# Ledger of designs, part 124: peptides against a protein of PDB entry 3JWR

Target 1, 323 residues: chain A of PDB entry 3JWR
Amino acid sequence: TRELQSLAAAVVPSAQTLKITDFSFSDFELSDLETALCTIRMFTDLNLVQNFQMKHEVLCRWILSVKKNYRKNVAYHNWRHAFNTAQCMFAALKAGKIQNKLTDLEILALLIAALSHDLDHRGVNNSYIQRSEHPLAQLYCHSIMEHHHFDQCLMILNSPGNQILSGLSIEEYKTTLKIIKQAILATDLALYIKRRGEFFELIRKNQFNLEDPHQKELFLAMLMTACDLSAITKPWPIQQRIAELVATEFFDQGDRERKELNIEPTDLMNREKKNKIPSMQVGFIDAICLQLYEALTHVSEDCFPLLDGCRKNRQKWQALAEQ
Target 2, 298 residues: chain A of PDB entry 3JWR as posed
Amino acid sequence: TRELQSLAAAVVPSAQTLKITDFSFSDFELSDLETALCTIRMFTDLNLVQNFQMKHEVLCRWILSVKKNYRKNVAYHNWRHAFNTAQCMFAALKAGKIQNKLTDLEILALLIAALSHDLDHRGVNNSYIQRSEHPLAQLYCHSIMEHHHFDQCLMILNSPGNQILSGLSIEEYKTTLKIIKQAILATDLALYIKRRGEFFELIRKNQFNLEDPHQKELFLAMLMTACDLSAITKPWPIQQRIAELVATEFWEQGDQVGFIDFVCTQLYEALTHVSEDCFPLLDGCRKNRQKWQALAEQ

## One batch from the design tools (peptide; made by RFdiffusion4, then SolubleMPNN)

Design b2_p9_3_s1 (from b2_p9_3, 5 letters changed)
Fold by OpenDDE base, seed 3:
Structure b2_p9_3_s1 (fold): chain B 323 residues (1-323), chain A 9 residues (1-9)
Amino acid sequence: as target 1 above (323 residues)
Amino acid sequence: DFERILEFL
């Protein structure tokens, strides 16, 4: 395709030029081509291209295939969300110095998972899929969409000309797929809620050890969630704009719930309760986000900008909720 | 309501 030719022939700017190591990064001004160039730089600077002998054309095709399998008519859960999740992962690995704590296979899996974690997202949550008796709800009992996202990820990885993992041994391939699956499934917030207590307790007791395989798996899950939710950490103008995209998607679901399921939507998905957004954001930060970024900062102090951003945005949302 | 937030993400 013309898009593939343009991407494959383009000079890839440095991570410094692209500012992809910054926790304050914004993609708003970037074209789709520039987001793909940023993605190539992430793979290159994490040594994944060299260590796993990726062909440049295959990597370019894979990136474009992943981008193509996000829906354009979904307000928030689209390619830009996946790209921003991957950028936060890259920043956490580099600027946050988490790279030195992980194996190359774990890093490879996390980056693929971050880019792939919401593939073919339909702009509705698992509850809607279940209540609408969608065919996907018959295939999976829990984490319905996350299983679907992984299936889409696997389909792309196995597609002709997209096999970025062809340089891996059989054992490396199996390990990588296992970690990708676990990482994508970990983005189900229901699973995060179930597991976060163990992570926080290990941190609180100063017993956290990444050399323990179980604790390593737990950390990778928490890191995925931290990157997936990283919009809440962004500078206020960026955070506010992303919150509007999230609200748009949730209101679209709420409208469908009324029309298709004949139910009154929850406040978060109710277009008539837009004035509750600031207080709901404060509640979200307190219930889900703050402890996670605090714990992550304890694992690596260089991740502090994520915590600081979350705290600053809490203050901004609280001020709006008081008006 | 915390449970309501979890359904949304």
Scores: peptide ipSAE 0.087, ipTM 0.847, DockQ to the pose 0.698
Fold by OpenDDE base, seed 5:
Structure b2_p9_3_s1 (fold): chain B 323 residues (1-323), chain A 9 residues (1-9)
Amino acid sequence: as target 1 above (323 residues)
Amino acid sequence: DFERILEFL
C-alpha cells in the first residue's frame, strides 16, 4: 500500500526527538504516520528488531495492520489508546529502568501486547457485550473482549507479511505468545482487582522477587494495567482531554443501554450525570490507580513520575469536585 | 460502588 511504502521509506527519528521516553508524552499533535514511526523506534531501541531479526518491511506492515484493526468510530479505545499504552510501556522500560529486570522475550511480548490489547474494541465494555447477548459472550464467559483482542492479535501475527515473530525459535515463539495472552487478559480490570492484593502485599512485606516465575507473571500483569491506565498520570491538560474521550465513549454506551437494552445507565455512563465526573475521577484514582503506581514506584523508583502525575491529577479533580 | 465501575472500563 501507499501507506506502507511511505512508512518503510521514512527516516525514523530518535527516541529523544520523538520524546517517547517521557512519561509526560502526548500523541495529540502526531499524525498516524508519526505514531507508526514512534512504534518502530520503540522496537528498535528495545533491541527487539536486532535480537529477533525482524525485517523492517514486515514490522512496518504489522504496525499498520494493528492500527487498521482498531475502529475509527470509537472515541477512546482506538489506535491512539493502544499507542499511548505502548509508549508508557516503553517509557517505563527505559526511563523507569524496568528493562533491566525483564528478559528480551518478556519485553517483546509486553510491547506487542500493549499495542494489541484493545484490537477491534467496539466502544462498549464486557458487561454490555454480555447483556446484549453478543456472539462473543457465547464464546467467552469472562474477559470477553480481552479474549477477542488476543484472538485478533494472533490473527495479525499469523497473517502473510505480518509475521514479526518469524525469527524466533519454536520455544521462543510459544513463550512469547503465552506472555502476550496473559498480558492482554490482564488488562481486564476485574482481573486486576482480583490479583492486585497479592502484588501489594508482596511489596508491603518486602518479599517481592522478580526471579519467582509466579511473581514475574503477576508483575507483568500489574505493569500492563499501569500502562493501560497511564492517562491518569499525564499532565493535567492531557489528562483532562483524555477524560473527555473516555466520558464520550461511556456516554455513548449509556445511550445505547437506554435504547437497546431499555436500562438506566450507571452514573459513569449517564450523560445527564456529567457533573459527577470530577468526583468519579477522584474515586477512580483512590480505588484503582494510586496504590498501583505507589507499588510500581517501589519496584522502580524511576517510575515516580507516574505516581506524581496521578497525585497531581487527583488534586485537580478534587478541586473541580468541590466547585 | 466503585467495583461496579470496573465492569465498565
Scores: peptide ipSAE 0.087, ipTM 0.847, DockQ to the pose 0.636
Fold by OpenDDE base, seed 1:
Structure b2_p9_3_s1 (fold): chain B 323 residues (1-323), chain A 9 residues (1-9)
Amino acid sequence: as target 1 above (323 residues)
Amino acid sequence: DFERILEFL
C-alpha cells in the first residue's frame, strides 16, 4: 500500500525529537503517520529490532495492521489509546528506568501487548457484552474483551508479512506469547482489583522481589494497568480532553443500554449526569489510581512523574467538584 | 460505591 511505502521509506526521528520519553507526552497534534514513526522508534530504542532481527518492512506492516484493526467509530478505545498506552510503557521503561529490571523478552512482550491490548474494541465493556448475549460472551466467561483482544493480536502476528517474531527461537516465541497474553488479560480492571492487594502488601512489607517469577508476573500486570490508565497522570489540558473522550464512549454505551437492553444506565454511563463527572474522577483516582502509582514509584523512583501528575489532576477535579 | 462502577469500566 502507499501508506506502507511512505512509512517504510520515512526517516524515523529520534526519541528526543518525538518527545516519546516524556511522561507528559501528547499525541493530539500527531498525524497517523507520525504515531507509526513514534512506534518504530520505541522498538528501535528498546533494542528490539536489533536483538530479535526484525525486518524494517515487516515491523512497518505490523504497526499499520495493528492500527487498522482499531475501530474509527469508537471515541476512546481506538488506536490513539493503544498508542498512548505504549508510549507510557516506553517512558516507564526508559525514563522510569524499568528497562534495567526486565528481560528483553519481557520488554518485547509488554510493548506488543500495550499496542494490541484493545484490538477491535467495540466501545462497550464486558458487562454490556455479557448482557447483550453477544457471541463473544459464549466463548469466554471472564475478561471477554481481553481474550478477544489477544486473539486479534495473535491473528495479526501470524499474518503473512506481519511476523515480527520470526527471529525468535521456539522457546523465546512461546515465552513472549505467554507474557503478551498475561499482559493483555491484566488490563481487565476486575483482575487488577482482585490482584493489586498482593502487590501493595509486598511493597509495604519491603518483600517485593522481581527475581521471584510470581512477583515478576504480578509486577508486569500492575505495570500494564499503570500504562493503560496513564491518561489520569497527564498535564491537566490533556487529562481533561481524554476524560471527555471516555465520557463520550460511556454515554454512548448508556444510550444503547436504554435503547437495546431497556435498562437505566449507571451514573458513569448516564448522559444526564454529566455534572457528576468531576466527583466521579476524584473517586476513581482515590479508589484505583493513587495507590498504583505510589507502589510503582516504590519499585522505581524515576516513575514519580506519573504519581505527581495523578495527584495534580485529583486537585483539579476536586476543585471542579466544589463548583 | 466506586468499586461497583469499576466492574463497568
Scores: peptide ipSAE 0.084, ipTM 0.847, DockQ to the pose 0.581
Fold by OpenDDE base, seed 2:
Structure b2_p9_3_s1 (fold): chain B 323 residues (1-323), chain A 9 residues (1-9)
Amino acid sequence: as target 1 above (323 residues)
Amino acid sequence: DFERILEFL
C-alpha cells in the first residue's frame, strides 16, 4: 500500500524529537503517519528491532495492521488510545528506568500488548457485551473483550508479512505470547481490582521482589494498567480533552443501553448527568489511580511524574466539582 | 457508590 511505502521509506526521528520519552506527551498534533513513526522509534530504542532481528518492512506492516484493526467510529478506545498506552509504556521503561528491571522478552511483550490491548474495541464494556448477549459473550465468561483483543493480536501477529516475532526461537515465541496474553488480560479493570491488593501489600511491607516470577507477573499487570490509565496523569489540557472522549464513549454506551436494552444507564454513562463528571473523576482517581501510581513510584522513583500528574488532575477535577 | 462504577469500567 501507499501508506506502507511511505512509512517504510520515512526517516524515523529521534525519541527526543518525537518527545516520546516524556510522560507529558500528547498525540493530538500528530498525524497517523507520525504515530506510526513514533511506534517504530519505540521498538528501535528499546533494542527490540536489533535483538529480535525484525525486518523494517515487517514492523511497518505490523504497526499499520494494528492501527487498521482499531475502529475509527469509537470515541476513545481507538488507535490513539493504544498508541498513548504504548508511549506511556515506553516512557516508563526509559524515563521511568523500568527497562533495566525487565528482560528483553518482557519489554517486547509489553510493547506489543500495549499497542494491541484494545484491538477491535466496540466502544462498550464487558457488562454491555454480556447483557446484550453478543456472540463474544458465548465464547468467554470473563474479560470478554480482553480475550477478543488478544485473539485479534494473535491473528495479526500470524498474518502474512506481519510476523514481527519470526526472529524468535520457539521458546522465546511461546514466552512472549504468554506475556502478551497476560498483559492484555490484565487491562480488565475488574482483574486489576482483584489483584492490586497483593501488589500494594508487597510494596507496603517492602517485600516486593521482581526476581520472584509471580511478583514479576503481578508487576507487569500493574504496569499495563498504569499505562492504560495514563491519560489521568497528563497535563490538564490534555486530561480534559481525553476525559471528554471517554465521556463521549460512555454516553454512547448509555444511549445504546436505553435503546437496545431498555435500561437506565449508570451515572457514568448517563448523558443527562454530565454535571457529575468532575466528582466522578475525583472518585476514579481516589479509588483506582492514586494508589497505583504511588506503588509504581515506589518500584521506580523516576515514575513520579505519573503520580504528580494524577495528583494535579485530582485537584483540578475537585475544583470543578466544587463549582 | 464508586464500587458500583468499577463494575462498569
Scores: peptide ipSAE 0.078, ipTM 0.842, DockQ to the pose 0.556

Design b2_p9_3_s2 (from b2_p9_3, 5 letters changed)
Fold by OpenDDE base, seed 1:
Structure b2_p9_3_s2 (fold): chain B 323 residues (1-323), chain A 9 residues (1-9)
Amino acid sequence: as target 1 above (323 residues)
Amino acid sequence: DREAILEFL
């Protein structure tokens, strides 16, 4: 395709030029081509292209295939969300120095998972899928959408000309797929809430050990969530704009819940309760975000910008809630 | 509400 030819022939700017190591990064001014170039740079600078013998054209095709399988009519859960999740992962690995704590296979899996974690998202949550009796709800009992996202990820990885994992041994391939699956499933906030207590307790007791396979798996799950939620850490102007996208998607779901299911939406998804957004954001930060970024900072102090950003945005939302 | 927050993502 013309798009593939353009991407494959383009000079890929440095990570410094692209600012993709910055926790304050914004994609708002970037074209789709530039987001793809950033993604190539992430794979290159993490040594994934070299270590796993990726062909440049295959990587380019895979990136474009992933981007194509996000819906354009979804306000928040689109390619830009996935790209920003991956960029936060890259920043956490590089600037946050988490790269030194992980294997190359874990890094490969996390980057693929971050880019793929919301593939074919429909702009509705698991609760809506269940209540609407969607066919996917018959296939999966828990984490319905996350299972679907993984299936889409696997489909793309196995598609002709998209096989970026072809340079791996059979054992490396199996390990990578296992980690990708676990990482995508970990983006279900219900699972995060269920598991986070164990992680926080290990940190509190100074018993956290990445050499333990179970604790490693737990950490990768927490890191995925931290990147998925990273919009809450961004500079205030960026945070506000992303919050508007989230609200738009939730209000669209609420409108559908009224029309299709005859259900009164929750305050979060109720267009008529827009004035509650600031207080709801404070509640979200306190209940979900703060402890996660605190714990992550204890694993690597260089991740402090995420915690600092979250704290600053809490103050801004609180000030709006008091008006 | 914890359930409302779970709906956030």
Scores: peptide ipSAE 0.099, ipTM 0.852, DockQ to the pose 0.775
Fold by OpenDDE base, seed 3:
Structure b2_p9_3_s2 (fold): chain B 323 residues (1-323), chain A 9 residues (1-9)
Amino acid sequence: as target 1 above (323 residues)
Amino acid sequence: DREAILEFL
């Protein structure tokens, strides 16, 4: 395609020029081509291209295939969300110095998972899929959408000309796919809530050890969630804009709940309760986000900008909730 | 409202 030719021939700017090591990064001013260039730089600077002998054209095709399999009519859960998740992962690995704590296969899996974790997202949550008796709800009992996202990820990875993992041994390939699956499934916030207590307790007791395979798996899950939710850590103007996209998507779901399911949506999904957004954001930060970024900062102090951003945005949302 | 936050799920 013309897009592939343009991407494959383009000079890829440095990570410094692209600012992709910054936790304060914003994609708002970037073209789709520039987001793809950023993605190439992430793979290159993590040594994934060299270590796993990726062909440049194959990587370019894979990136464009992943981007193509996000829906353009979904307000928030689109390519830009996946790209920002991957950028936060890259920043956490590089600036946050988490790269030195992980294997190359784990890093490879996390980056692929971050880019792929919401593939073919339909702009509705698992609860809606289940209540609407969607065909996907018959295939999977739990984490319905996350299983679908992983299936889409596998389909792309196995598609002709998209096989970025062809340089791996059979054992490395199996290990990588296992980690990708676990990482994508970990983005189900229901699973996060179920598992986070173990992680926080290990941190609190100063017993956290990444050399333990179970604790390593737990950490990768927490890191995925931290990157997936990283919009809450962004500078206030960016946070506010992303919150509007999230609200738009949730209100679209609420409108569908009324029309298709004949139910009254919850406050989060109810367009008529837009005035509750600030208080709901404070609640979300307190219930889900703060402890996670605090724990992550204990694993690596260089991740502090995520925690600091989350705290600052809590204050901003609280001030709006008091008006 | 904890229930509203759980709907991010």
Scores: peptide ipSAE 0.082, ipTM 0.842, DockQ to the pose 0.635
Fold by OpenDDE base, seed 2:
Structure b2_p9_3_s2 (fold): chain B 323 residues (1-323), chain A 9 residues (1-9)
Amino acid sequence: as target 1 above (323 residues)
Amino acid sequence: DREAILEFL
């Protein structure tokens, strides 16, 4: 395609030029091509292209395939969300110094998972999928969408000309796919809530050890969630705009819940309750985000900008909630 | 409020 030719022929700017090591990164001013270039830079600077012998054209095609399999009519859970998740992962690995704590296969898996974790997202949550009796709800009982996202990820990875993992041994390939699956499934916040207590307790007791395979898996799950939620850490103007996208998608679901399911949506998804957004954001930060970024900062102090951003946005939302 | 947020995330 013309798009592939343009991407494959383009000079890839440095990570410094692209600012993709910054936790404060914004994609708002970037074209789709520039987001793809950023993604190439992430793979390159993490040594994934070299270490796993990725062909440039194959990587370009894979990136474009991933991008294409996000829906354009979904306000938040689209390519830009996946891209920002991956960028936060890259920043956490580089600027946050987490790269040195992980294997190359884990890094490869996390980056692929971050880009793929919401593939073909429909702008509705698992509860809606289940209540609407969607065909996907017959295939999976829990983490319905995350299973679907992984299936889409696997489909793309196995598609002709998209096989970015072809340079891996059979064992490396199996390991990578296992980690990708675990990482994508970990983006189900229900699983995060279930598992985070173990992580926080290990941190609190100073017993956290990445050499333990179970704790490593737990950490990768927490890191995925931290990147997935990283919009909450962004500078306030960026945070506000992203919060509007989230609200738009949630209100669209709420409208569908009324129309298609004949139910009253929760306040979070109720367009008529827009005035509660600031207080709900404070609640979300307190219930979900703060402890995660605190714990992550204990694993690597260089991740502090995520925690600091989250705290600053809490203050901003609280000020709006008091008005 | 917290339970509601958890259910829909």
Scores: peptide ipSAE 0.082, ipTM 0.841, DockQ to the pose 0.591
Fold by OpenDDE base, seed 4:
Structure b2_p9_3_s2 (fold): chain B 323 residues (1-323), chain A 9 residues (1-9)
Amino acid sequence: as target 1 above (323 residues)
Amino acid sequence: DREAILEFL
């Protein structure tokens, strides 16, 4: 395709030029091509291209395929969200120095998972999918969309000309897919809530050890969530804009719930409750985000900008809630 | 308040 030719022929700017190592990164000014170039740079600078012998054209095609399989009519859960999740992962790995704590396969899996974790998202949550009796709800009992995202990820990885994992051994391939699946499934916040207590307790007791395979798996799950929620850590102007996208998508769901399911939406998804957004954001930060970024910072102090950003945004939302 | 957070899920 013309798009593939353009991407494959383009000079890929440095990570410094692209600012993709910055926790304060914003994609708002970037074209779709530039987001793809950033993605190539992430793979290259993490040594994934070299270590796993990725062909440049195959990587380019894969990136474009992933991007294509996000919906354009979804306000928040689109390619830009996936891209920002991956960028946060990259920043956490590089600037946050988590790269030094992980294997190349884990890094490969995390980056693929971050880019793929919301593939074909429909702008509605698992609860809506279940209540609407969507066909996907018949296939999976829990984490319905996350299973679908993984299925989409696997489909793309196995598509002709998109096989970025072709340089892996059979064992490496299996391991990578396992980690990808676990990482994508970990983005179900229900699973995060279920598992985070174990992680926080390990941190609190100073018993956290990445050499333990179970704790490693737990950490990768927490890291995925930290990147998935990283919008809450961004500089305030970026945070506000992303929060508007989230609210738009949630209100669209709420409107559909009212119209299609004849139910009153919850406050989070109720357009009429827009005035509660600041207080809900404070609640979200306190209940979900703060402890996670605190724990992550404990694992790697260089991740502090995420925690600091989250704290600053909490103050901003609290100030709005008091008005 | 907890219900609102679970709705993010």
Scores: peptide ipSAE 0.088, ipTM 0.845, DockQ to the pose 0.653

